# Ledger of designs, part 60: peptides against a protein of PDB entry 6TME

Target 1, 324 residues: chain A of PDB entry 6TME
Amino acid sequence: NRLKRAYIALQAWKKAFYSDPFNTAANWVGPDVCSYKGVFCAPALDDPSVLVVAGIDLNHADIAGYLPPELGLLTDVALFHVNSNRFCGVIPKSLSKLTLMYEFDVSNNRFVGPFPTVALSWPSLKFLDIRYNDFEGKLPPEIFDKDLDAIFLNNNRFESTIPETIGKSTASVVTFAHNKFSGCIPKTIGQMKNLNEIVFIGNNLSGCLPNEIGSLNNVTVFDASSNGFVGSLPSTLSGLANVEQMDFSYNKFTGFVTDNICKLPKLSNFTFSYNFFNGEAQSCVPGSSQEKQFDDTSNCLQNRPNQKSAKECLPVVSRPVDCS
Target 2, 324 residues: chain A of PDB entry 6TME as posed
Amino acid sequence: NRLKRAYIALQAWKKAFYSDPFNTAANWVGPDVCSYKGVFCAPALDDPSVLVVAGIDLNHADIFGYLPPELGLLTDVALFHVNSNRFCGVIPKSLSKLTLMYEFDVSNNRFVGPFPTVALSWPSLKFLDIRYNDFEGKLPPEIFDKDLDAIFLNNNRFESTIPETIGKSTASVVTFAHNKFSGCIPKTIGQMKNLNEIVFIGNNLSGCLPNEIGSLNNVTVFDASSNGFVGSLPSTLSGLANVEQMDFSYNKFTGFVTDNICKLPKLSNFTFSYNFFNGEAQSCVPGSSQEKQFDDTSNCLQNRPNQKSAKECLPVVSRPVDCS

## One batch from the design tools (peptide; aimed at target 1 L100 A150)

Design b2_p23_6_s2 (made by RFdiffusion4, then SolubleMPNN; from b2_p23_6, 8 letters changed)
Fold by OpenDDE base, seed 5:
Order: C-alpha cells, then structure tokens, then sequence
Structure b2_p23_6_s2 (fold): chain B 324 residues (1-324), chain A 23 residues (1-23)
C-alpha cells in the first residue's frame, strides 16, 4: 500500500544519512511512518479514507547524507521542505513520480550537478527553492515556462545567459544572485507581469540594462548590484511606480542619475555607489530626503565626498557606452 | 493539477507552513 511504499522510501533515506546531529530520525522505526519526526500525513486527495505521507519537513535538521532514489516512492508528497541540512549529491530523477509536488525547498544544502530538471516535470509546482547549493551549468529555459510563484536560484554555480523565456514567468519573486550568469538581461524581462522582487546580485551580467525594465510596474525590489553593467540607467526606470529597494551598485554605469529615478514615489532605498556616474540630480543626493536613503559613494560625481579619482574616472567617463 | 483548496487542506492537515518567500 501507499504507506508501505513510504516506509521503504523513508528507511532508505535514513540509511542514506551520514550524520543526524539532532537525532531527527531516531524515531524512524517501524511501519508507522506518520509518527516519524518530520514526516506528515494527510488524507489522500484521491481517496480521503486513505492516509498518506503528504509532507516532509526536515528544515534545520543539519542532516548529512544524500537523497536516495527510493524517495520516488513518496508519490503523495506535495510539500517537501528539507532546507538547512547537509544533503549532498543530486536530486534523484525518481522524484518525477511525485506528481503532486507543490513546494520544493532544498535550499541550504550541498547538492551538486546541473539544474534539477526533475523539477520541471512536476505539473503543480508553485514554489522552487534551490538556493545555497552547488548546482551548476545552464539554467533550462523551460523553468520560466512553468507557472511558478517563486523561483530561488541564488547562491549556486549556474552559468551562461539568462534565458529569454524569463518574460514568460508569472513568478512574483525571482533570485539569480551569487551565481555566474553572464550576458545581458533579456529585453523580455518587461513582460514579467507579476514580478515583485528580482535579484541579480553578484553575477557576471553585462551590457546595458534593457529599457523594458521600466515596464515592471509591480516590482518593489530590483537589485542588479555587483555585475558588469554598462551605459546609462534607462530613462524608462521612471516607470517603476512601486519600487522600494533599488540597487545598481558595483557596476560600470555611466551618465547622469536623473531626478525622475530618484523621485520614484515608493522609493525607500536607492544605491548606485561604486559606478562611474558623472552627475546626479539634487534629489539623488544622500541626505536630501528624510524619506529616502541614497548612496552615491565611489562614482565620478563632482563636489561629493568619497568619489573616484580623476585618473580612475576619465578613461571610462570619456568613452561612455552607447546603449541605443 | 492541485487546486488552492487542496493545498490548503494538505497544509492544514500536515501543519507544514508555507515556504519562506523572502529573497
């Protein structure tokens, strides 16, 4: 039966533990899997008279081990939360059998290998959190074809460009931070109609920011800091009517930071430090507002403290990148 | 595919809170 399959899976998993410092699996004995710590049962969706393992919550258990293929027997699991452990290896392809998967959180582990494409096989997946692992390689463009509400990819080893399909995403939160993504932000980004938060921090992204960013009228957090972006900030950023946190620091931006950007109605924090901006509107000056916080440190601004030297600025400012 | 109602029922039955949605 279904609980018997779950028993097999969970015992295989226990066997795959190298370390269980909190003795989380100490009570993982016997056929009554619903009593297992971190294992949660519920009436089956297809038959309410049948009890099944519907969720796993092993968050913060500091367990070292791997995910054995037998986990594919947990076919009724919709909620899989195992963050903040020390699980290693790859996400088993056998998890494709978990067709009810809704929330998959394997963040803060030691997983390796390419993007776990098995996640793409789950038709009901809404939340994917694989951040703080060692996943590598290319991001499959199909990830953004899925109807996900949140996509957390940050702090991994992903490389290559961000797929053009990003514009198809209906996610409200997407994080790319602290990977090795390269290339330009796709112009299709402006089509992300539900986007509230997007974070590109600490990648190898380059080129000009696409004008289409200004179409993200629902975005509250936009962080593109610590990349290789060049050119001027798009004038269309004035369209970010709901942005509260905006960070362009540690790039190679040039030009003038305009009043239209700094006076965005919901803007609380705007950091554009460590660039090559050669001018800013008065509304952008740190301390000019009690309601907004600005940081213009280490640019090429005149009559401002803590700016780059002329020697550092001149080669860049005199040859601005044309983003047209 | 799972409905919102189905997820709500599962969440209630299991007691597992939603994932952290904070970036």
Amino acid sequence: as target 1 above (324 residues)
Amino acid sequence: MLTDEQIARLREATGIPPMNRTA
Scores: peptide ipSAE 0.512, ipTM 0.947, DockQ to the pose 0.855
OpenDDE base, seeds 1, 2, 3, 4: peptide ipSAE 0.507, 0.494, 0.505, 0.508; ipTM 0.946, 0.945, 0.946, 0.946

Design b2_p23_6_s3 (made by RFdiffusion4, then SolubleMPNN; from b2_p23_6, 8 letters changed)
Fold by OpenDDE base, seed 2:
Structure b2_p23_6_s3 (fold): chain B 324 residues (1-324), chain A 23 residues (1-23)
Amino acid sequence: as target 1 above (324 residues)
Amino acid sequence: MLTEEQIEALRKATGIKPMNRTA
């Protein structure tokens, strides 16, 4: 009996709660699991006459606890939303049995350990949100082989390089922000045909920006701020026909910020502050446009306010990195 | 594999809202 299995799973989970401040699981008593708060039933896809647990929504319940292996008995769950809790430990491997998993949201918890590779076993997974946790280690390259619409990885402890397989991703939104990623952005990034938003904020990424970024025709948000990028901005950035928000601040960029970038047709905000740029086109000057906002603070620009001193600029500007 | 039509049916039946797709 499918509901009996669900009962076993849910009772095991209740037992795994350390704290339930809103008494969310107070009514998790008895065999009628479909009446449990946060548990949602639906007709089974394989047999509409059978009622099964199809979804969990415990968002914002502030529950402290862990995910027990018995959760693998929830084999009919397609929607698993448990964000904004205090769940700890690792994601159980037994969840591989949840072959209908479509949306997996465990964001804003206290999960630890390596990337939950069990997520890669779900054939129908479309949305993965593991942001605001303590996941660590390398990002498996296979994550980008999945047909995901959104990938949220930000605010974790991921290390190493961004996999070259990123170009295979069909996701519209990808976040890497506030991790410990290092190395260069892969050149394959330009192959992300459905990408709308990508965020690299606050990592240890370095090297030159790949020219292939200019191939991201659908991107509306590109944020690479707070990294260690060097060299000049790629001239191919003029190809970002739909970019609205662009941020390169807090890096080590040098060279000249060109008209071709600042005059991008849909550009609304362009922040390139806290770098070592030694020149900018008139179109890049803050206040030069009513429809665009620019920030050129703390560069090596002449005749601009709030720039770095000559002492700070000279060692870097005199030794520009050649990205060609 | 789960189809978009199937997931929509599940959403309707359960009332669970889609995940936030915003960064």
Scores: peptide ipSAE 0.487, ipTM 0.942, DockQ to the pose 0.848
OpenDDE base, seeds 1, 3, 4, 5: peptide ipSAE 0.487, 0.479, 0.480, 0.485; ipTM 0.942, 0.941, 0.941, 0.941

Design b2_p23_6_s4 (made by RFdiffusion4, then SolubleMPNN; from b2_p23_6, 8 letters changed)
Fold by OpenDDE base, seed 4:
Structure b2_p23_6_s4 (fold): chain B 324 residues (1-324), chain A 23 residues (1-23)
Amino acid sequence: as target 1 above (324 residues)
Amino acid sequence: MLTDEQIARLREATGIPPMNKTA
């Protein structure tokens, strides 16, 4: 039966634990898997008279171990939350059998290897959190073809470019932060109509910001800090009617920071420090507003404190990148 | 695909809270 399969899976998993400091699996004994700590049962969707393992919640258990292939026997699991552990290895391909997977949270672990493509096989996946791991390689373009609400990729070892398919994403939150992504932000980004928060911080992204960013009408958080972006800020950023937090710091931007950006109606925090901006509107000056916080530190602004020297500025400012 | 209602039922039955969507 289905619970028997779950028992096999869970016992295999227990055997795969190297360390269980909170003795989470201490009660993982016997066939009554629904009583296991961190294991949650529910009536099966296909037969309410049958009880199945529908969820795993081992968050913050600090368990060291790996995910054995037998976990593929947990075919009724829709909620898989195992964040803040010390699981290592790869995500088993056998998890493809978990066709009901809805929320997959393996964040803050020690998983390695390429992007877990098994996640792409889950038709109902809505939330994917693989942040704070050691996943590496290219991000499969297909990830953005999925109807995900949230995609957390930050703090991994992903490299290469951001797929152009990003524009197909219906996610409200996407994090790329603290990886090794390179290249330009795809112009298709503007097609992310449901996007509320996007974070690019701490990558190796470069080039000009696409004008299409201005089409992100629902974005509240846009962080592109700590990259290699060049050129001027797109004038189309005036279209970010709902942006509250915006960070372009630690890049190589040049040009003038305009009123139409600094006067965005919902803007509460705008950081554009550590660039090569050579001018800013009065509305962008820190302290100019009580409602908004600005940071213009370490640019090439005249008559502002804590700016770069002329020696540092001149080589860059004199050769602005034309993004047109 | 799972419906919102199905997920709601699963959440209620399991008691597992939704994932945090905060970036």
Scores: peptide ipSAE 0.545, ipTM 0.950, DockQ to the pose 0.898
OpenDDE base, seeds 1, 2, 3, 5: peptide ipSAE 0.522, 0.512, 0.513, 0.532; ipTM 0.946, 0.945, 0.944, 0.948

Design b2_p23_7 (made by RFdiffusion4)
Pose (drawn by RFdiffusion4):
Parts: structure tokens; C-alpha cells; sequence
Structure b2_p23_7 (pose): chain A 324 residues (1-324), chain P 23 residues (1-23)
């Protein structure tokens, strides 16, 4: 009995609810699971006459609990939204049985430990949001082999390198912000198809920017701020024909900011503050344009306000890194 | 900084879209 399996799964889950501030599971009684709050039923994909539990949505319920193995019984679920709860512990391996999983959002919870590799087992997975948890350790490179449209990893404790496989991703959006990733951005980044937005804010990345970034001609947001990048901006960045938001602030970049970048057509907000740039094109000057917003604070630029001192600048400015 | 979000739609509408995509 199909809905019985859903009943057992949801009752096993209610048992694990230690605190439910909004009494969200108050009506989770009896066998009519489709009437349970946050449970969404629909016709079976292969038979419109059969009723199935196809979705779970408890966004913003602030429920403290954990996900028991019995949730593996919800074999028809394709939508799982639990943003802003207090669900703790790990994602049960039994969730590999949810073979229709399409969109899995466990953002802003209390999950911990290694990357939830059960997500790699779902053949129809398109949206994976694990941001704002305590996941840590290495990132499974094979994640970029899945045909994910969106990958949100920001605000965890992931470490080590960006996988060389990133160029295989078909994602339109990828966030790495606020982890402890280290090393260089892989040269394969230029092979990412469909990419519109990529956010690296606040990691421990370094090395020079790969010239292959210039191949991302559909990117609208490229944010590499608050890392440790060195070298000059690659001249290939003129290929970012669609970039709208570009932020390289808080790095160790040196050299010149040219109009090759500052005159990009759709570029509206270009932040390169807190680096070691010693020259900039006139078109790159903040306050100079009514359409474009620039920020050059704390660089090594003559005749500009709030720059670094000459004392701090000469050692770094006179010793540019050979990107080789 | 404003981070991107998933599609913001009523659950029933979003679920229907997902299910159509799987069909």
C-alpha cells in the first residue's frame, strides 16, 4: 500500500521532531497523508489515476529534528524544500531510493560532516542547495558530472581545491562563497556551458586568474573577492560580453585596469578595491560615469583618494608575479 | 552581497513544473 509507506515515513519523521515552533506537524495524524501540512500530493508520473506524495515543503518552519532513514520510503518525492529549519546530523543514505529527486534544498539547517554524497545517486537531480550548513572536507569532483542547473555550496566549511571537473558542469549558477577552498581556479573553468553566475567570495584561493575565464561569454556575475589572487587581470576578460557584476576586491592583484574591461557593454558594477593596482584607465575611474559604478579604494593609484601608502606599495608593485 | 535563490513559486505550481519536466 503506497500511501501507507508515506504514512510510516512521515510518522517516523514526526517522532524525530524535538521542537516545532509553529506547530507545523500538528495535523500530521491519521492515514490521510495528503492533508498533512507541508506534504504535497499529485498524480503518479506513470499513472494519473494513482495518488502519490510528490513533494515536501517545510521552508521556514524552524523545526529542530533529524531526517530518519524511514524517509527513504517516500519514493515518489521529487521536491524537497526544508530551507531554514534546524534539521541536524546527516542526510540518510536511504534517500538514494528517492529516484525522482529533482530539487533538493536543505539550505540553512544544522547538517554536518562530509558532503551529502547520496545526492550523487539521483538521476534526475537539477537543483542542489546545501548552503548555510556545516558540511566540510573535500568536494566530490563527480558533483560537476551531474547535469545540475544550480549548485549552492556557500557558507559551509568545505576545504581543499576546486575540482578539475568544474568545466564539465552545465550549471547556470554555482556558489562557493564563504568556505575554505584553496589553490587556483582550474583552467577548465572556460569549458563551463550555460554558466551565468559564479561566486567565490571569501575563500583561500590564490594564483593568477586563468585567461580561460574570458571564454565565459554568458556570465553576468563573476565575483572573486576576498581571496588571495595575484598577478594582473587577464586581457582575455574582454570576452565577458555579458558580465554585469564583476568584483575582484580584497585580493593581491597588481598592474593596470584598462578600458578593455571597463568599457564592457553590460558591465554596470565593477569593484576592484583593496588590491595593488598601480594604474587605471580614465573610463575606470569611480564618479566618472552615470551608467557604470566603479570602486578603486585602497590600491596604488596616483591622484586618487584612499589609496595605499607609497611605503606599502613599492615592495609589492615593483615585484609583480610572473603568471607561469 | 545578495546570493541567488531557487525559483520562488507556490509549491503546487513549482511541483507541477518539476513533474512536467520529468514526464
Amino acid sequence: as target 2 above (324 residues)
Amino acid sequence: FTYPTLPNKPTTERLAEIRAALS

Design b2_p23_7_s1 (made by RFdiffusion4, then SolubleMPNN; from b2_p23_7, 13 letters changed)
Fold by OpenDDE base, seed 1:
Structure b2_p23_7_s1 (fold): chain B 324 residues (1-324), chain A 23 residues (1-23)
Amino acid sequence: as target 1 above (324 residues)
Amino acid sequence: MIYPELPDLPPEELLAQILEELR
């Protein structure tokens, strides 16, 4: 009995709650699991005459607790949304039994440990949100081999380099922000055919930006701020025909910011502040357009306000990094 | 700082869509 298994799982989970401030699980009593708050049943895909637990939504419940291994009994769950709680511990490996998992959102919790590799075992996974946790270690390169639509990794403790397999990703949204990633952005990034939004904010990334970024025709948001990038902006950025939001602030970029970048047709906001740029086209000057917002603060620009001192600029500008 | 926004659908509707994709 599939609902009986679900009952066992859900009761085990209730027992694993340390705090339920909103009494979300107050009605989690008795065998009728389909009446449980946050539990959603549907006809089974393999047998429409059988009712199964197909979804869990406990978003914003502020529940403290952990995920017990008995959750692996919820084999029919395709939607698992438990964001904005206080769940701790690790993601149980027993969840590998949830072969229908389609959307997995455990964001805004207190999960720890390495990347939950159980996510790699779900053949139908399209949405993975593990942001705002304490996951650590290396990102498995296999994550980008999966046919995902969205990958949210931001605000964790991930380290090491970004896998070159990123180019294989079919995701439209990928966030790396506020981790400890290091090294260069892989050149394979240009192969992300469905990419709309990518965020690298607040890591330890370095090196030159790859020219292949300019191949990202569908990108609307590109944020690489607060890293250690060096060199000039790639001229190929002129190929970002759909970019609306672009941020390169708080890096170590040098060189000239060109018209070809600042005149991108869909560009709404372009922030390149807190770098070492020594020149900019007139089209890049803040206030030059009513339709576009620019920020050139704290660079090495002449005849612009709020720039770095010569003392700070000269050592860097006089030794430009050649990215060719 | 820019973070992508996620669409918010009622769980029942979202689940229905998901299940349709899984068929």
Scores: peptide ipSAE 0.544, ipTM 0.877, DockQ to the pose 0.778
OpenDDE base, seeds 2, 3, 4, 5: peptide ipSAE 0.533, 0.529, 0.544, 0.527; ipTM 0.878, 0.869, 0.879, 0.874

Design b2_p23_7_s2 (made by RFdiffusion4, then SolubleMPNN; from b2_p23_7, 14 letters changed)
Fold by OpenDDE base, seed 4:
Structure b2_p23_7_s2 (fold): chain B 324 residues (1-324), chain A 23 residues (1-23)
Amino acid sequence: as target 1 above (324 residues)
Amino acid sequence: MVYPTLPDLPPEVLLQKILEELK
């Protein structure tokens, strides 16, 4: 019986709770698992006459505990939302049995270990949110081979380079922010056909921005701030016809911020502060537009306030990185 | 900068949508 298996799983999970401050699992008693708080049943897809546990939502429950392997018995779960808890340990490999997994949100927890490769085994996965955890190591390149709609990786301990497979991603939203990613942004990024929002904030990324970024015609948010990027902004950025929010602040960019970038038709906020830009078009000057906000603070711009000293600028500006 | 956010749907509504997509 599928509900019996679910009962075993849920009771094992309840036993794995160290703290349940809101008594979320207080009613997790007896065989009627469909009455459990945060447990959602639905007719099984393979047999509508059978009721199964199809969803778990324990968001914001502040539960401390771990995910026991018995959760693998929840084979009918398509929705697993347990964000904003204090779950620790690793994501059980037994979850590979949850072949209907569609949305997996374990964000804002205390999970550790490598990337949960079990997520790669879910054929129907569309939403993966593992942000605000302590996941570490390399990002598996296979993550971008999946037909995901959203990938949230931010605020973890991921290291190494961003996989070249990123270009294969179908995701509209991808976050890398606040990790330890290094190396260059792959040139394949321009192949992300569905990309709307991408965030690289606060990594150790370096090198030149690939020209292929300009191919991201549907991107509305592009944040590459707080990295080690060098060189000039690609001229191809003029192709970002739908970009609304763009941030290149806190890098080592040089060169001229062009009119073609600052006049992007949907651009509402463009921050390029804390770089080594030595010139900007008039359209890039803060206050030049009522519709757009710019920040040019702490660059090497002439006749602008709050710029770096000549002593700081000259060594960098005089030796621009050739990105060609 | 504004971080990406997705709409927060009630679990029941979201689950129903998911199940429809899985059919």
Scores: peptide ipSAE 0.569, ipTM 0.883, DockQ to the pose 0.772
OpenDDE base, seeds 1, 2, 3, 5: peptide ipSAE 0.565, 0.549, 0.561, 0.549; ipTM 0.885, 0.882, 0.883, 0.883

Design b2_p23_7_s3 (made by RFdiffusion4, then SolubleMPNN; from b2_p23_7, 13 letters changed)
Fold by OpenDDE base, seed 1:
Structure b2_p23_7_s3 (fold): chain B 324 residues (1-324), chain A 23 residues (1-23)
Amino acid sequence: as target 1 above (324 residues)
Amino acid sequence: MKYPELPNLPPEKLLQEILEELK
C-alpha cells in the first residue's frame, strides 16, 4: 500500500522535527496523509485508480529538523519543495527511490556535506534548487549532462573548477554565485544553447573570459562580477544580441571597452566598474544614453570621475595580459 | 530561513503541470 508507506515516511519526518513554529505538522495525524498540510495527492501515473502522495510543499514553514531516510518511501513524489526552513544534515541517499522527482527545492536551509549526488539519480529532474545552504566540495561534472531547465547552486561552499561539461547543459538559468569556485570559465560555455541567465558573482574565478561567451545568443543576464578575471573583454561579446544585464565589476580587466559592446541592442545595464580599463568608447560613458545605464567607476580611465590613482593603475596597465 | 523565495504557481497547479509532463 503506497499510502501506508507514505504514512510511515511522513510520521518519521514529523518525529525528525525539532521545531515547528507555525504548527504545520499539527494535523499530521492518522492514516489520511492526503489531508496533511503541505502534502498533495494525485492519481498514480501507472494506475489512475490509485491515489498517491505526489507532492510536498513546506515552503516558508521555518521548520527545524532533518530529512530522515524513511522519506525514501515517498516513491511517487514528483514535487519536493521545502525551501525557507531550518532543515539540517545531509540529503538522504534513500531519495534515489523517488524516480519521478521533477522539481527539487531545498533552498534556504542548513544542509551540509558534499553535493547531493542523489539528484543525479533522478531521470526526470528538471528543476534543482540547492542554493543558500552549506554544501561543499566539488561539483560533479555529471550535473550538466542532465536535461535540467534550472540549476541553482549559489550561496554554498562549493570549490574547485567549473566542469567543462557545462556546455552540455540545457538549462536556461544557472547560478554559481557566492561559492569558492576557482579557475577559468570553460570554453564550452558557448555551447549552452538554451541559456538565458548565468551568474558567477563572488567566486575565485580567474583567467581570461573565453571568446565563446559571444555565442550565447539567448542570454539576457550575464554576471561575472567579484572575481579575479584578467585581460580584455572579448570582442565576440558583440554577439550577445539579447543581453539586458551585464556585470563585469570587481575584477582585474584591462584594455578598452568598445562601442560594439556598449551598443548591444537589448543592453539596459552594463557595469564594468572596479577594474583597470584604460579606455572606453563614447557610447559606454555613463549618461550617454537615456535607455542604457553604465557604470565606469574605479577604473583607469582618463577624464572620468572616481577613477583609480596612477599609482594603482600603472603597475597593472603597463603589464597587459595577452588572452590570445 | 535565510532568503525566502516566492512560488510561481500554487503547488496544486504546479503539480498538475508536472504530472502531465511526466505522462
Scores: peptide ipSAE 0.497, ipTM 0.877, DockQ to the pose 0.443
OpenDDE base, seeds 2, 3, 4, 5: peptide ipSAE 0.477, 0.491, 0.478, 0.471; ipTM 0.863, 0.868, 0.861, 0.859

Design b2_p23_7_s4 (made by RFdiffusion4, then SolubleMPNN; from b2_p23_7, 13 letters changed)
Fold by OpenDDE base, seed 1:
Structure b2_p23_7_s4 (fold): chain B 324 residues (1-324), chain A 23 residues (1-23)
Amino acid sequence: as target 1 above (324 residues)
Amino acid sequence: MEYPELPNLPPEELLKKILEELK
């Protein structure tokens, strides 16, 4: 039966633990898997008279080990939260059998290998958190074809370009931060109709920002700091009617920071420090507003404190990148 | 900037919500 399969899976997993400092699995004994710490049972969706393992939560258990293939026997699991452990290895392909997977959180572990493509096989997946691991390689374009609400990819080893399929994403939150992504932000980004928060911090992204960013009407957080972006800020950023936090710091932007950006109605914090901007509107000056915080540090602005030297500025400012 | 916070619902409550969505 289904609980018997769960028992096999959970015992295999316990055997795969190298260290369980909090003795989380100490009570993982016997056939009553529903009493196991971190194991949650519920009536099966297809038969309410049958009790099944529907959720796993081992967050913050500091368990060292790996995920054995027998976990594929947990076919009724919809919630799988094992963040803040020391699990290593790869995500088993056998997890493709978990067709009810809804929230998958393996963040803050030691997983390695390519993007866990098994996540693409889950038809009901809404929440994918694989941040703070050692996943590497290319991001599969298909991830953004999924009807996800949240995609956390930050603090991994992902590389290559951001897929153009990003525009198809229904996610409200997407994090790319602290990876090795390169290339330009796809123009299709403007098609992310549900996007509230997107973070590109600390990658190798380059080129001009696409004008289509201005179409992100629902975005409240836009952070593109610590990349290699060039050119001027798109004038279309004036369309970010709901942006509250915006950060373009630590790039190679040039040109003039306009009123249309700094006067965005919901803007609370706008950081554009450590670039090569050679002008800013009065509304962009730190201290110009009581409701908004600005940082214009280390640009090429005249009559502002803490700016780059002429020697640093001249080579860049004199050769502006035309994004047209 | 700070990263988005994850939902802080207890696992049982969260699971209940998930299962309702899956119906």
Scores: peptide ipSAE 0.550, ipTM 0.889, DockQ to the pose 0.828
OpenDDE base, seeds 2, 3, 4, 5: peptide ipSAE 0.548, 0.522, 0.548, 0.529; ipTM 0.890, 0.875, 0.879, 0.881

Design b2_p23_8 (made by RFdiffusion4)
Pose (drawn by RFdiffusion4):
Structure b2_p23_8 (pose): chain A 324 residues (1-324), chain P 23 residues (1-23)
Amino acid sequence: as target 2 above (324 residues)
Amino acid sequence: SERLEEWETTREESIKEASDSLK
């Protein structure tokens, strides 16, 4: 009995609810699972006459609990939204039985430990949001082999390198912000198709920017701020024909900022503050344009306010890194 | 399938809302 399996799964889950501030599971009684709050039923994909539990949405319920293995019984679920709860522990391996999983959002919870690799077992997965948890360790490179449209990893404790496989991703949005990733951005980044937004804010990345970034002609947001990148901005960045937001602040970049970048057509907000740039094109000057917003604070620029001292600048400015 | 169309719509709305929340 199909809905019985859903009943057992949801009752096993209620048992694990230690605190439910909004009494969200108060009506989770009896066998009519489709009437349970946050449970969403629909016709079976292969038979419109059969009723199935197809979605779970408890966004913002602030429930402290954990996900028991019995949730593996919800075999018809394709949507799983639990943003802003207090669900703790790990994602049960049994969730590999949810073969229709399409969108999985466990953002802003209390999950911990290694990347939830059960997500790699779902053949229809398109949306994966694990941001704002305590996941840590290495990132499974094979994650970029799945045909994910969106990958949100920000605000965890992931470490080590960005996988060389990143160029295989078909994602339109990828966030790595606020982890402990280290090393260089892979040269394969130029092979990412469909990419519109990529956010690296606040990691431990370094090395020079790969010239292959210039191949991302559909990118509208490129944010590499608060890392440790060195070298000059690659002249290939003129290929970012669609970039609207570009932020390289808080790095160790050196050299010139040219109009090759500052005059990009759709570029509206270009922040390159807190680097070691010793020259900039006139068109790159903040306050100079009514359409474009720039920020050059704390660089090594003559005749500009709030720059680094000459004492701090000359050692770094006179020793540029050979990107080789 | 109608259900599959509803998935695609939900996904697109979720991606948009998630991206806007980063701002």

Design b2_p23_8_s1 (made by RFdiffusion4, then SolubleMPNN; from b2_p23_8, 13 letters changed)
Fold by OpenDDE base, seed 3:
Structure b2_p23_8_s1 (fold): chain B 324 residues (1-324), chain A 23 residues (1-23)
Amino acid sequence: as target 1 above (324 residues)
Amino acid sequence: SEFEKKLEESIKKSIEEKSNSLK
């Protein structure tokens, strides 16, 4: 009975393919769905004597089509990987029936519409990758109430502010890069107890960096480049004891880049180019260390190469934003 | 279960691979 439902779902999906250039679904014929290319069966969790469809892997199949509602019949699927295809439309609400969903990867497709709120209905979801799509609108605050290990949102059309609930996230990796997020980074960010990597690249984020970033003692990668951040770097960044990669380039930062930041014990790469910094410690100078790479290009630094003109610097440096 | 172990290993691998792709 469970495999019969899977057969109905998979045949409906095959009919929803507009193009299958690698003939991935060529063997999707007959009731033996466990023999289908990209379909993986396992013993059911509730009855080990019953074989069920537990996983889908159609990664890199270049399939054009859509996800039909009948996919909601795949109630035993825990792994759903369909990245690097040309699937379009929306994520079906019928996928709410997939209560065992652990890993959902629809990255690098042509999906549109708002955030797929069906992902919030999956109680056991641990991995969410929706990057490289055309999802739009606001990010639901509830996404960070989920016990996710990783959240990949980059290269979409998400807008509005980053939810304050971000501090509740248990994720080790979170990407916001290449969206349309605006406003400040929430102060609650410092509460992300398991965070290792966070990427804000290429948004419309603004304001001062919150001091609470310095509480992220497990962070190895912090990238806030290509935004509209202002003010000085928080002195509390000296608390980033495990940061290896840090990028603040292409912002509107001002002030002095301190020894306490550039001497971070695990820091290997620190890029702060294309800002309005008017001073740096000797430890921040490119070439000052063999173990660390720095980029101070296009700031307002004295006696450094490739800096902004006095004409470009003066209007900004003379009016520093007070973040206090 | 064996399935749960395989699933956990798969998730871990996916996270590591995707994390590395961000660098």
Scores: peptide ipSAE 0.026, ipTM 0.700, DockQ to the pose 0.794
OpenDDE base, seeds 1, 2, 4, 5: peptide ipSAE 0.019, 0.022, 0.022, 0.023; ipTM 0.662, 0.686, 0.671, 0.681

